# Designs tried in a protein design run: peptides against a protein of PDB entry 6NYY. Part 102

Target 1, 212 residues: chain A of PDB entry 6NYY
Amino acid sequence: KHFEQAIERVIGGLEKKTQVLQPEEKKTVAYHEAGHAVAGWYLEHADPLLKVSIIPRGKGLGYAQYLPKEQYLYTKEQLLDRMCMTLGGRVSEEIFFGRITTGAQDDLRKVTQSAYAQIVQFGMNEKVGQISFDLPRQGDMVLEKPYSEATARLIDDEVRILINDAYKRTVALLTEKKADVEKVALLLLEKEVLDKNDMVELLGPRPFAEKS
Target 2, 212 residues: chain A of PDB entry 6NYY as posed
Amino acid sequence: KHFEQAIERVIGGLEKKTQVLQPEEKKTVAYHQAGHAVAGWYLEHADPLLKVSIIPRGKGLGYAQYLPKEQYLYTKEQLLDRMCMTLGGRVSEEIFFGRITTGAQDDLRKVTQSAYAQIVQFGMNEKVGQISFDLPRQGDMVLEKPYSEATARLIDDEVRILINDAYKRTVALLTEKKADVEKVALLLLEKEVLDKNDMVELLGPRPFAEKS

## One batch from the design tools (peptide; made by RFdiffusion4, then SolubleMPNN)

Design b2_p20_5_s3 (from b2_p20_5, 12 letters changed)
Fold by OpenDDE base, seed 1:
Formats: sequence, structure tokens, C-alpha cells
Structure b2_p20_5_s3 (fold): chain B 212 residues (1-212), chain A 20 residues (1-20)
Amino acid sequence: as target 1 above (212 residues)
Amino acid sequence: MITDEELEKALTEEFERNFS
């Protein structure tokens, strides 16, 4: 309990009880977070869901908390599933509302960063090849890119392809599991916070063995 | 899900860093 609360404080910050969301906004948040939760539930290489909340905390209107795996090496498949999980909120909004909100920007930033890292740091793209260089940090003068403009365009194209593939995979998954997303979202609107046990009650046991 | 206010703040900070 105390350890979980401490982690929640670090990840979510202080509950901003003063932010009263409009009912429609609250609904959007619920479905967004449900998208994350359900994607994480049904993706083999996603981290196990610990908690999902639609109580505003710090910078977030809601959050999904996962148990990070202590791993030092990530496969391309693992990174893809993590991208899909991260896109789960945006995809859920699209599926249920036919509209997207600005609320997914941080998710998109993370996905974008991951995609670039996979291509230019980890050499995980066959077209770009076995290259590795550091991504420019904010404020670094874009020193001469160690690659041509043609390579830059190729990188950008392959990043888009990777993100789109992750997006399509997430759309397929959450469309298949649409009823589950709705169950989670509706229960979130009722309880505001769900734990792993609530998810098991709603969806059944996670289909992947928790790598202990 | 992030707030629009926080997004605007982040964009402003980025803008200030790039143009200051």
C-alpha cells in the first residue's frame, strides 16, 4: 500500500481535486484510459497493468500505471507492443467518438521518440540499416547530421511507417476488444479507479503469463 | 491523458527555448 502510493505520487503527482472536468471530458478520459488499459491487457509484451485512473493528477487527466519489467534488453516486438499500448488512448477515442483530442499528445510524443530510437539508435529498420546515432537533444544546435538529406527523408518515412503500423495494430486490437474497452470505460466512470483485480473481474485473467 | 493547459505550457517553453 505505502509503496504503491509512493509510486503513484511520483508518476501521477498530487491529485488535483480542483479540476472539475465536464461530463463529456470525463467520458473522453475514461475511454482514453480504458484504451490504454485494454491494449496493455491483450498485448503480450506490454507491461502488466497495475492501476487505471481517471482522477486528475498533476499534468494528467487520467493515467494507466503498469508494473515495469526489470529488463535491460528490448526486442523489436516488445517495443512495438509498448507503442501500441501507448497509442491505445488515441485509438480508443477514435473508435468510440470518431474524434481525436489533444489529450494524446504526450502519448504521441513517446511513440514518436520510440520510433526514432528504434530506427536511428537501435538499427531495427532494414531500409535505414545498422546505424546508431544520438538523437539531437533539445537545445543542441543541430550539428551537421551524420547522414544525407536523402537518409533523413528515409528515416522520416520509416518512422511514419512504424508508427502507422503500430496504430493499425492498435486499431485492430481495440476494435476486436471494443466491448472490453467499453466495459472498462464504464466502470471507470463509476469507480474512477480500477486495479488489476477489477480488470480480471471484467475481462477475465490476462491471457499472458506474468513473467515473474 | 494530458491537459491542454499543460500542452500549451510545454509548447510555450519549447518556443521560448528555440527563439530566445
Scores: peptide ipSAE 0.151, ipTM 0.700, DockQ to the pose 0.072
Fold by OpenDDE base, seed 4:
Structure b2_p20_5_s3 (fold): chain B 212 residues (1-212), chain A 20 residues (1-20)
Amino acid sequence: as target 1 above (212 residues)
Amino acid sequence: MITDEELEKALTEEFERNFS
């Protein structure tokens, strides 16, 4: 309990016990986080879910906590599944509410950053080619791009394609698993916090062997 | 899921960095 709370504080910050969400907002958060959780559950290369919460903490209204794999190398497939998991919240909102909220902004930022990194740092896009350019660090004055404007346009196009592909994959997955997303969301609304055991009870065992 | 308040903060910080 104390260790989990400490980890939660590090990841989510301090609980904002004073922030009372309206029922509709709480519902939105529940389905958003359920989307992340279910996407992570059914994506092979996603990190195992440890906890999902709709209790506001720090900057977040809810969160899904995963056990990070001690991996130093990531495959393109792993990065794609991570993108899909990250899009799970937004996709869930679309599926269940037919609307999008600002709540996914941080997720979209992460997905965008990952997509650019895959294309321009890791050389994972065939059209752009096996190139590796340092992305400007936050605060670095990027004075000059090390590539042409034509390459810049190509990069932008391929980033959009990659994100859209991840989005479509996530839509397909969560549409297939729509009932599971709803089960998780409804239970979140009741319990506010779910752990791995709750997920196993709801969804059955994760279909992928945890790489021990 | 991020709060709108935190989003506005992030946008403001980004704006300040770009125009600073």
Scores: peptide ipSAE 0.149, ipTM 0.703, DockQ to the pose 0.073
Fold by OpenDDE base, seed 5:
Structure b2_p20_5_s3 (fold): chain B 212 residues (1-212), chain A 20 residues (1-20)
Amino acid sequence: as target 1 above (212 residues)
Amino acid sequence: MITDEELEKALTEEFERNFS
């Protein structure tokens, strides 16, 4: 009990009871968080969903909480599924509203950071090759890049390709599961908070065995 | 989902930590 509350505080911050969302904003948040939840449910290498909420807390208007795996090594496939799950909110907004909001800015930042890390730190791109460079930390004046301008352009192009591939994969998944996203979003609007059991009742058992 | 205000605050705090 105390450990779960501590994790909720780290992820969601303190409940800001004072932030009243307009009904249309609350609807947008519900479909956004439903997109994350459903993407995570049907992606094999995504972390299992514990809780999804549209109650504003600390830094967010809503959140999906996952059981962190004690995992120290990630495959390329695992990183792709994590990117897709992270894009699930933005993709859901596009599918259901035909418009996108600023609410996905943090998601896009995380996806961008992951894509760059895969290409320039983990050597996971065939065109760029088996290289590993330190990414400039935010605020570090990168005085000298350890690679040419031609390599910099190649990296930027391959990052964009990787993000676009993850986006397309997420669009395909959530389009196939559109009815499931709607079920989750509608139930979120009623209950404001869903747990794993609510998701099982709506969607059936998660199709991937939870690693115990 | 994050607000624009909270994102700007987070970016500012990260910037200040890197230059402090």
Scores: peptide ipSAE 0.141, ipTM 0.698, DockQ to the pose 0.068
Fold by OpenDDE base, seed 3:
Structure b2_p20_5_s3 (fold): chain B 212 residues (1-212), chain A 20 residues (1-20)
Amino acid sequence: as target 1 above (212 residues)
Amino acid sequence: MITDEELEKALTEEFERNFS
């Protein structure tokens, strides 16, 4: 009990009781977070969902919390599933509303950073090859790139391809599971907060064994 | 899902941590 409350305080911050979302915005948040939750539920290499909330907190309008695995090595497949889970909110908005919001900007940033890291740090792209160089940190003016402009264009193209592949995979998944996304979103609008047990009751057990 | 205001705040805090 005390440990869970401590984790909630660290992850969720103080509830901003002052942010009253309009019903339409609250609906958008519910479907966005449901997209993350359902994507994480049905992706093998995604972290297990612990909690999903549409109560505004210091870090956002809603969130999905996952139990991070203590792992030091990530496969290309694991990174792809993580990208798909991160895109789940944006994809849900497109599927249900036919529009996109600024609410996914942080998700897109994370996906973009992951894609670049896979290609230029981890050597996970066959066209770019076994290359590893440091990405510029925020605020670092990279005056000289250690690669040609042709290589820069190739990297940018392959990043876009990787993100688009993750996006398409997420669209396929959440389209297949559209009814589940809606169930989660509707229950979020009712309860505002769902835990793992609520998700199990709603969707059944997660189809992947939790590695302890 | 994050607001534009919260995103700006998060970016500012990250910047301050990295240059502080």
Scores: peptide ipSAE 0.133, ipTM 0.686, DockQ to the pose 0.067

Design b2_p20_5_s4 (from b2_p20_5, 8 letters changed)
Fold by OpenDDE base, seed 5:
Structure b2_p20_5_s4 (fold): chain B 212 residues (1-212), chain A 20 residues (1-20)
Amino acid sequence: as target 1 above (212 residues)
Amino acid sequence: MITQEELEEALNKEFDVNFS
């Protein structure tokens, strides 16, 4: 209770109560956030949902918050599910509205960064091989790539393939669970904020054992 | 090329809808 209240205070303090969304924008946000929430719900290696909100805060018009895990090592499968969860918002918009909004820009950035890291830092791609390049620190001037242009092209291609695979997986999942996405979106439009209990009531228990 | 900080950001457990 105290920890939840502390998190709520921190989150609530960031809420822009003065920002009024147009009804159509609010609907878009609701379906976007519902996409994240439902994708995370039905992906085995995704983090459990803690809170989802369509109340604007900071620079965001809505958000989904997940329970942080004390995990320092990630498998390729875990990273893939995380990518799918991150793509859930955009995919939801595509499924329900047949359009993509700028709301997914940050999600795409995160997915791109993750894919790149998997290939060039973690050596998780068979074509590129068991390589690991040190990533520069913020502000470091990168003058030269530690690999050839041919390798650079290969990396770019494999990054795109990985992202596309994650995207297709997410499309398949949320298409199958389309009714659940809509249920969550509609409830968000009503309550504006949902927690884990709301999701359980709406969708049933998460099909994967939660590591407490 | 991405930075280590960018990678860490990508691993955040919070997902925001950012239109700006």
Scores: peptide ipSAE 0.025, ipTM 0.625, DockQ to the pose 0.141; fails the geometry check
Fold by OpenDDE base, seed 4:
Structure b2_p20_5_s4 (fold): chain B 212 residues (1-212), chain A 20 residues (1-20)
Amino acid sequence: as target 1 above (212 residues)
Amino acid sequence: MITQEELEEALNKEFDVNFS
């Protein structure tokens, strides 16, 4: 039995899909979401997985949902792991398909925003220094940047470095856990929606205490 | 430069990672 034939049958029998995806597209979504899920599973400071789905909805073609965190203060390590988790889908696509899709656009945006904030608001970068600049709010008067152009260039460089470091960390993790990503992706293609219990059955208990 | 609202969205406590 060829796996593609099985995928076609599963996709053709889906009742809860809001849009029709080709088998290859659905496969891409499954591996993308599996990347997020597995990254979150094995990153210490990531939020606990609640649900992972490849059923299209208003927010996208799939998603991984994590438990709300009753935390108001974040460490740079926590933010890094969140970045890695956010990159998990993109990295999974790279590992399994040797290509990247537009599906990670919002993920990249979130990662970029987080990296910028870490550097210019939270002072979490040693090269830029212990600085904190407030970002404008909507409706506020537009003001010039409170730092020099040289600092702006440095910030841009350090943002890229931070994102690349997070990417490399994610690549290392998901390469190590490649078999787990595959397992999750295949099960997603079968069930479309997985919860924490499904993940425990598939991967074993999460190796970290849940933070909620 | 990003807005404060964009930052808050990026730092959501309910983490919902989307493929779109």
Scores: peptide ipSAE 0.020, ipTM 0.630, DockQ to the pose 0.166
Fold by OpenDDE base, seed 1:
Structure b2_p20_5_s4 (fold): chain B 212 residues (1-212), chain A 20 residues (1-20)
Amino acid sequence: as target 1 above (212 residues)
Amino acid sequence: MITQEELEEALNKEFDVNFS
């Protein structure tokens, strides 16, 4: 209980009881969060879902909470699934509403950061090669990039490719699981908060064995 | 390096998957 509350505070902030979402906004959030939840449910290397909520907290209109693995080393496959899970909200909105909302901005930022990190810091891209550079922090003088402009362009291209691949993978998954996304979204609209048990009742057991 | 905004704009253009 205390640990979950601590994680909730770190991830979600304090519930802003004062933010009343319009019904249409609430619907959008429900499908957005359902996208995250379902993507995480059906991606092998995604972290297990603990809680999904459409109750506004902090700056977020909803959130999905996952049990972080005590893992310090990530494979490329794990990072890809994490990217897909992060794109799940955006993709869900696209599938169900055919429109993009500002709600996915933070998710896109996270995906972008992850993609750059994979390519520039972790050397996970074959074209760029086994390089590791620190990404300039926002506000640091654009110090001379330790690589050529040609390499910079290559990095940007490969980042785009990686994100697009993750997006396509997420689209394929959530299209296949469209009915499940809808079930989760509808249940969210009723309960506002779902836990792992609710997801099991709704979707069945997660198809991947929880790595003990 | 493209800015986050530039990347988001580029991604938004590429993701116009018309689900007809």
Scores: peptide ipSAE 0.017, ipTM 0.554, DockQ to the pose 0.082
Fold by OpenDDE base, seed 3:
Parts: sequence; structure tokens; C-alpha cells
Structure b2_p20_5_s4 (fold): chain B 212 residues (1-212), chain A 20 residues (1-20)
Amino acid sequence: as target 1 above (212 residues)
Amino acid sequence: MITQEELEEALNKEFDVNFS
């Protein structure tokens, strides 16, 4: 209990009581967060869901909290599932509303960063090969890339392919689990905050054993 | 080099999937 509260304080920041979302915005957020939650629930290598909320906190209108695994090494499969989970909100919005909102901007950024890291830092792409380059930090002068412009274009193409693959995987998953996304979204609209127990009650136990 | 902003915009456009 105390540890969970401490994590909530650190991650959630101070609840900005002042941002009253309009009902339609709140609905959008609920489905967005439900997308993240359900994707994380049914992806084997996603982190376990701890809490999902549509109460605005800090910079976010909603959030899903996951128990981070203390791991330093990630497999390609793990990174893919994390990308899919991150895309879950955007995909949910597409499935239910057929529209794009700005709510997924940070998610897309994270997915993009992950994709680039996989290709240029971790050497996880066969076409690009076993290369490892530091990505320019935000604000760093784009120093001379250690690779040709042709390689840069190849990297960009492969990044797009990887993101699209993750997106398609997420679409397939959340389409299959559309009813579950709906259930979670509706319950979020009612309770505003769901925990792991609420998710278990609603969806059943997560199909993947939590690695103790 | 695609700027982060350009990339985000491109991603947003590419992911505009109409399901209905």
C-alpha cells in the first residue's frame, strides 16, 4: 500500500483538480487509456498493468501505470510489444472514433524513438545491419553521421516499416479484443480509476504468468 | 534528416486508419 502510493505520487504528480474535461474529451481519453490497458494486458512481453486513470495529471489527460521490470536487457520481441502497448491508445481511438487526436503525440514520439534505437543503436534490423550509433540528443548539433545519406534513408525506411508493423499488430489485437476495450473504457468513465483487480474482474486474469 | 516534428507529423498521417 505505501509503495503503491509512493509510486502514484511520483508518476501521477499532483492531480490538477482544475482541468475539467468535457464529456466528449473524457470519453476519448477513456478509450485511449483503455487501448493502452488492454494492449498491455494481452501482450506477453508488456509490463503488468498496475493502474489506469482518466483523471488529468501533469501533462497527461490520462495514464496507464505499469510495473516496470528492473531489466537492463530487452529482446526485440519485448521492444515490439512495448511499442504495441504504446500504440494502444492511438489504435483504440481509430477503432472507436475513426479519428486522430493529439492525445497520441507523446506515444508516437516514444514509438519513434524506440524504433530508431532498435535499428541504429541495437543493430536489430537485418537490412541496416549490425551497427550502433548514438542518436543525436535533442539540441545537439547534428554532427557528421557516421553513415552515408543512403544509409540514413534506409534507416528511415526501416523505422517506418517497424512502426507500421507494430501498428498493424496493435490494430489486429485491439480489433480482436474490441469488446474488452469497450468494457474497460466504460468502466473508466464510471470509476475514473481502475486498478489491477478491476481489470481482473472485468477481463479475467492476465493470460501471462507474472514472472516472479 | 527528418526533424522530430516532421517525423511525428508523418507518423500521424500514416496511422490515419479509417475503420468505419
Scores: peptide ipSAE 0.017, ipTM 0.561, DockQ to the pose 0.093; fails the geometry check

Design b2_p20_6_s1 (from b2_p20_6, 8 letters changed)
Fold by OpenDDE base, seed 2:
Structure b2_p20_6_s1 (fold): chain B 212 residues (1-212), chain A 20 residues (1-20)
Amino acid sequence: as target 1 above (212 residues)
Amino acid sequence: SSLEWLQEVLSQPAVYLPPP
């Protein structure tokens, strides 16, 4: 019940059984979600997959839900794996279709936000240094940046580098696991919804010990 | 806090969105 409520809050309501995607669109969604699922499966610091669906719901055409651990401290490595998992859908589209869609917009937004936070709030970038600035909140007046334009450019460059590195890491991973992505995608097209047990049956046990 | 925001974002499902 709590899970469904969370999905409803984020995605916006119940499953839209009346929304019929074209077969090619449904295929794209399946491979996109499979990318997320497989990336999360094989990244050590990613959260374990809870549910992946290609049934349209609210504003979404598909989704992958992970079970977040109650965690209060994140390492740079952990955040990188999270970024890679978030990029898994876009990367899967590129690998399998040689084209990208607008469907990854939310993923890219999240990755971008995470990258900026790492660099300007958490001081996780050596070039930018051990600094912490508040990022403007959505709707807040962009106050004058507490750093120079040169620093702003450096931040932007390092954000791009970080995202590109995460992207490349994800490409490498999902290329290695391409067969697994396809297996998951095909099973999604059949069942429309997969859970952790389906993933275990399909891919074997997750290679990382779940910290219970 | 930035941490609370991060936790919230990380807890959200990845959603495939239709074209705007």
Scores: peptide ipSAE 0.299, ipTM 0.800, DockQ to the pose 0.762
Fold by OpenDDE base, seed 5:
Structure b2_p20_6_s1 (fold): chain B 212 residues (1-212), chain A 20 residues (1-20)
Amino acid sequence: as target 1 above (212 residues)
Amino acid sequence: SSLEWLQEVLSQPAVYLPPP
């Protein structure tokens, strides 16, 4: 019940079973979601997969839902793995189709936001240093940045470096696990919805101990 | 807080979106 409610709140409503995607679009969604699922499966600090679906729901064509742990502190490594998981869909599209779609826009937004937060709010970048600035929220008046244009350029460069590093890491992972991504994608095309048990049956137990 | 915002973002499902 809590899961369905969360999906409804974020994705914006009930399953749209009447929305028929073209076969190639549905295939793209399946491989995209499979990329998220497999990346999350094999990244230690990623949240465990709860459910993955290619049934259109609200504004979404597909989704992967994870069970986040109650956590108040995040390490740089944890945030990196989460970025990689978030990039899993885009990377899967690149690996399997040699093309990217607009479908990953929300993922890219999240990755971008996470990268900026790590650098300018959490002080996790060595070059930028131990600084913490409030990022303007969407709709806030563009307050003058409390740092120089040179610092702004440095931040932008380091954000790109961080995202690119996460992207490359994800490419390496999903290339190694390409057969697993394929298996998940094919099963998604058959069942449309997979849960953790389906993933265990398909890929074996997740290699990381769930902290009970 | 920045952390609350991050938690909110990270707790959201990954969603494949149609073109605008």
Scores: peptide ipSAE 0.287, ipTM 0.798, DockQ to the pose 0.769
Fold by OpenDDE base, seed 3:
Structure b2_p20_6_s1 (fold): chain B 212 residues (1-212), chain A 20 residues (1-20)
Amino acid sequence: as target 1 above (212 residues)
Amino acid sequence: SSLEWLQEVLSQPAVYLPPP
């Protein structure tokens, strides 16, 4: 009960039972969320799925919730897998529909933020090097960048490369697991909400041992 | 901290947003 309440607080409130999505829109959401779920299932460093839903809540039409690990240090590989998981929805839409929607805006924002953080805060890019700059917070006056315009361009290019690499990795994964994405999507359309047990029944145990 | 922000972002559910 406390966990469900915490989820409801984060997703911004009560089930909007009144928003009737058109069948095609609901299908799009189901495949989008299935993409997140399956990517998270088969990526080693992704957080385990707790719940996936296509019931509109608050500002969202669907959501996938994961159990965050108490982790204070992230490797480059872990951040990449998380980026792939975050791109799973967009990639699923591309694979199944050959079109993209605006629904992935939050995902793309998160991926973009993660990529910039990796390159300019964590020094995880070889071309940019071992640098660490504070990213301007939303609403802070963009103070003069502590680096040249040439460095800014390099950062932007390397961010795009990193995101594209994550995207390609996700495309490869979800293409391989296309049948699993469809199974999850179809079950979502039937049940509207899936938990970890539903995923285990559908796909088998997650191939990575959860460090309990 | 940058890490706290990252943790916050990573802890949030992936949300499919309706068009504005």
Scores: peptide ipSAE 0.268, ipTM 0.789, DockQ to the pose 0.802
Fold by OpenDDE base, seed 4:
Structure b2_p20_6_s1 (fold): chain B 212 residues (1-212), chain A 20 residues (1-20)
Amino acid sequence: as target 1 above (212 residues)
Amino acid sequence: SSLEWLQEVLSQPAVYLPPP
């Protein structure tokens, strides 16, 4: 019940069974979601997959939901793996189709936000240094940035580097696991919804100990 | 807080969005 409610709150409503995607679009969504699922499966610090679906729901055409850990502190490595997982859909599209779609826009937004937070708020970048500035919230008066334009450019550059590193890591992973991505995608096309048990049956146990 | 925001982002499902 709590899970479904969370999905409903985030994705916005019930399954849209009347929304029929074209077969090619549905295939794209399946491989996109499979990319997320497989990346999350094989990245140590990613959250375990809870559910992946290619049934349109609310604003989304598909989704992957993970079981969040009660975690109060995040390492740089953990955040990187989360970024990789988030990029898994886009990377899967590139690997399998040689093209990218607009479908990953939410993923890219999240990755971008995470990267900026790591660099500007958490001081996780050596070049930028041990700084912490509040990021302007949407709607806040654009107060002058508390740093120079040179620093702003440096931040932007380091954000791109971080995202690119995450992207490359994800490409390497999903290329290695390409067959697994395909298996998941094909099973998604058949079942439309997969859970953790389906993933275990298909790929074997997740190679990381479940932190209790 | 930045942490609360991060937790919120990380807890959200990845959503494939239709074209605008």
Scores: peptide ipSAE 0.289, ipTM 0.794, DockQ to the pose 0.773

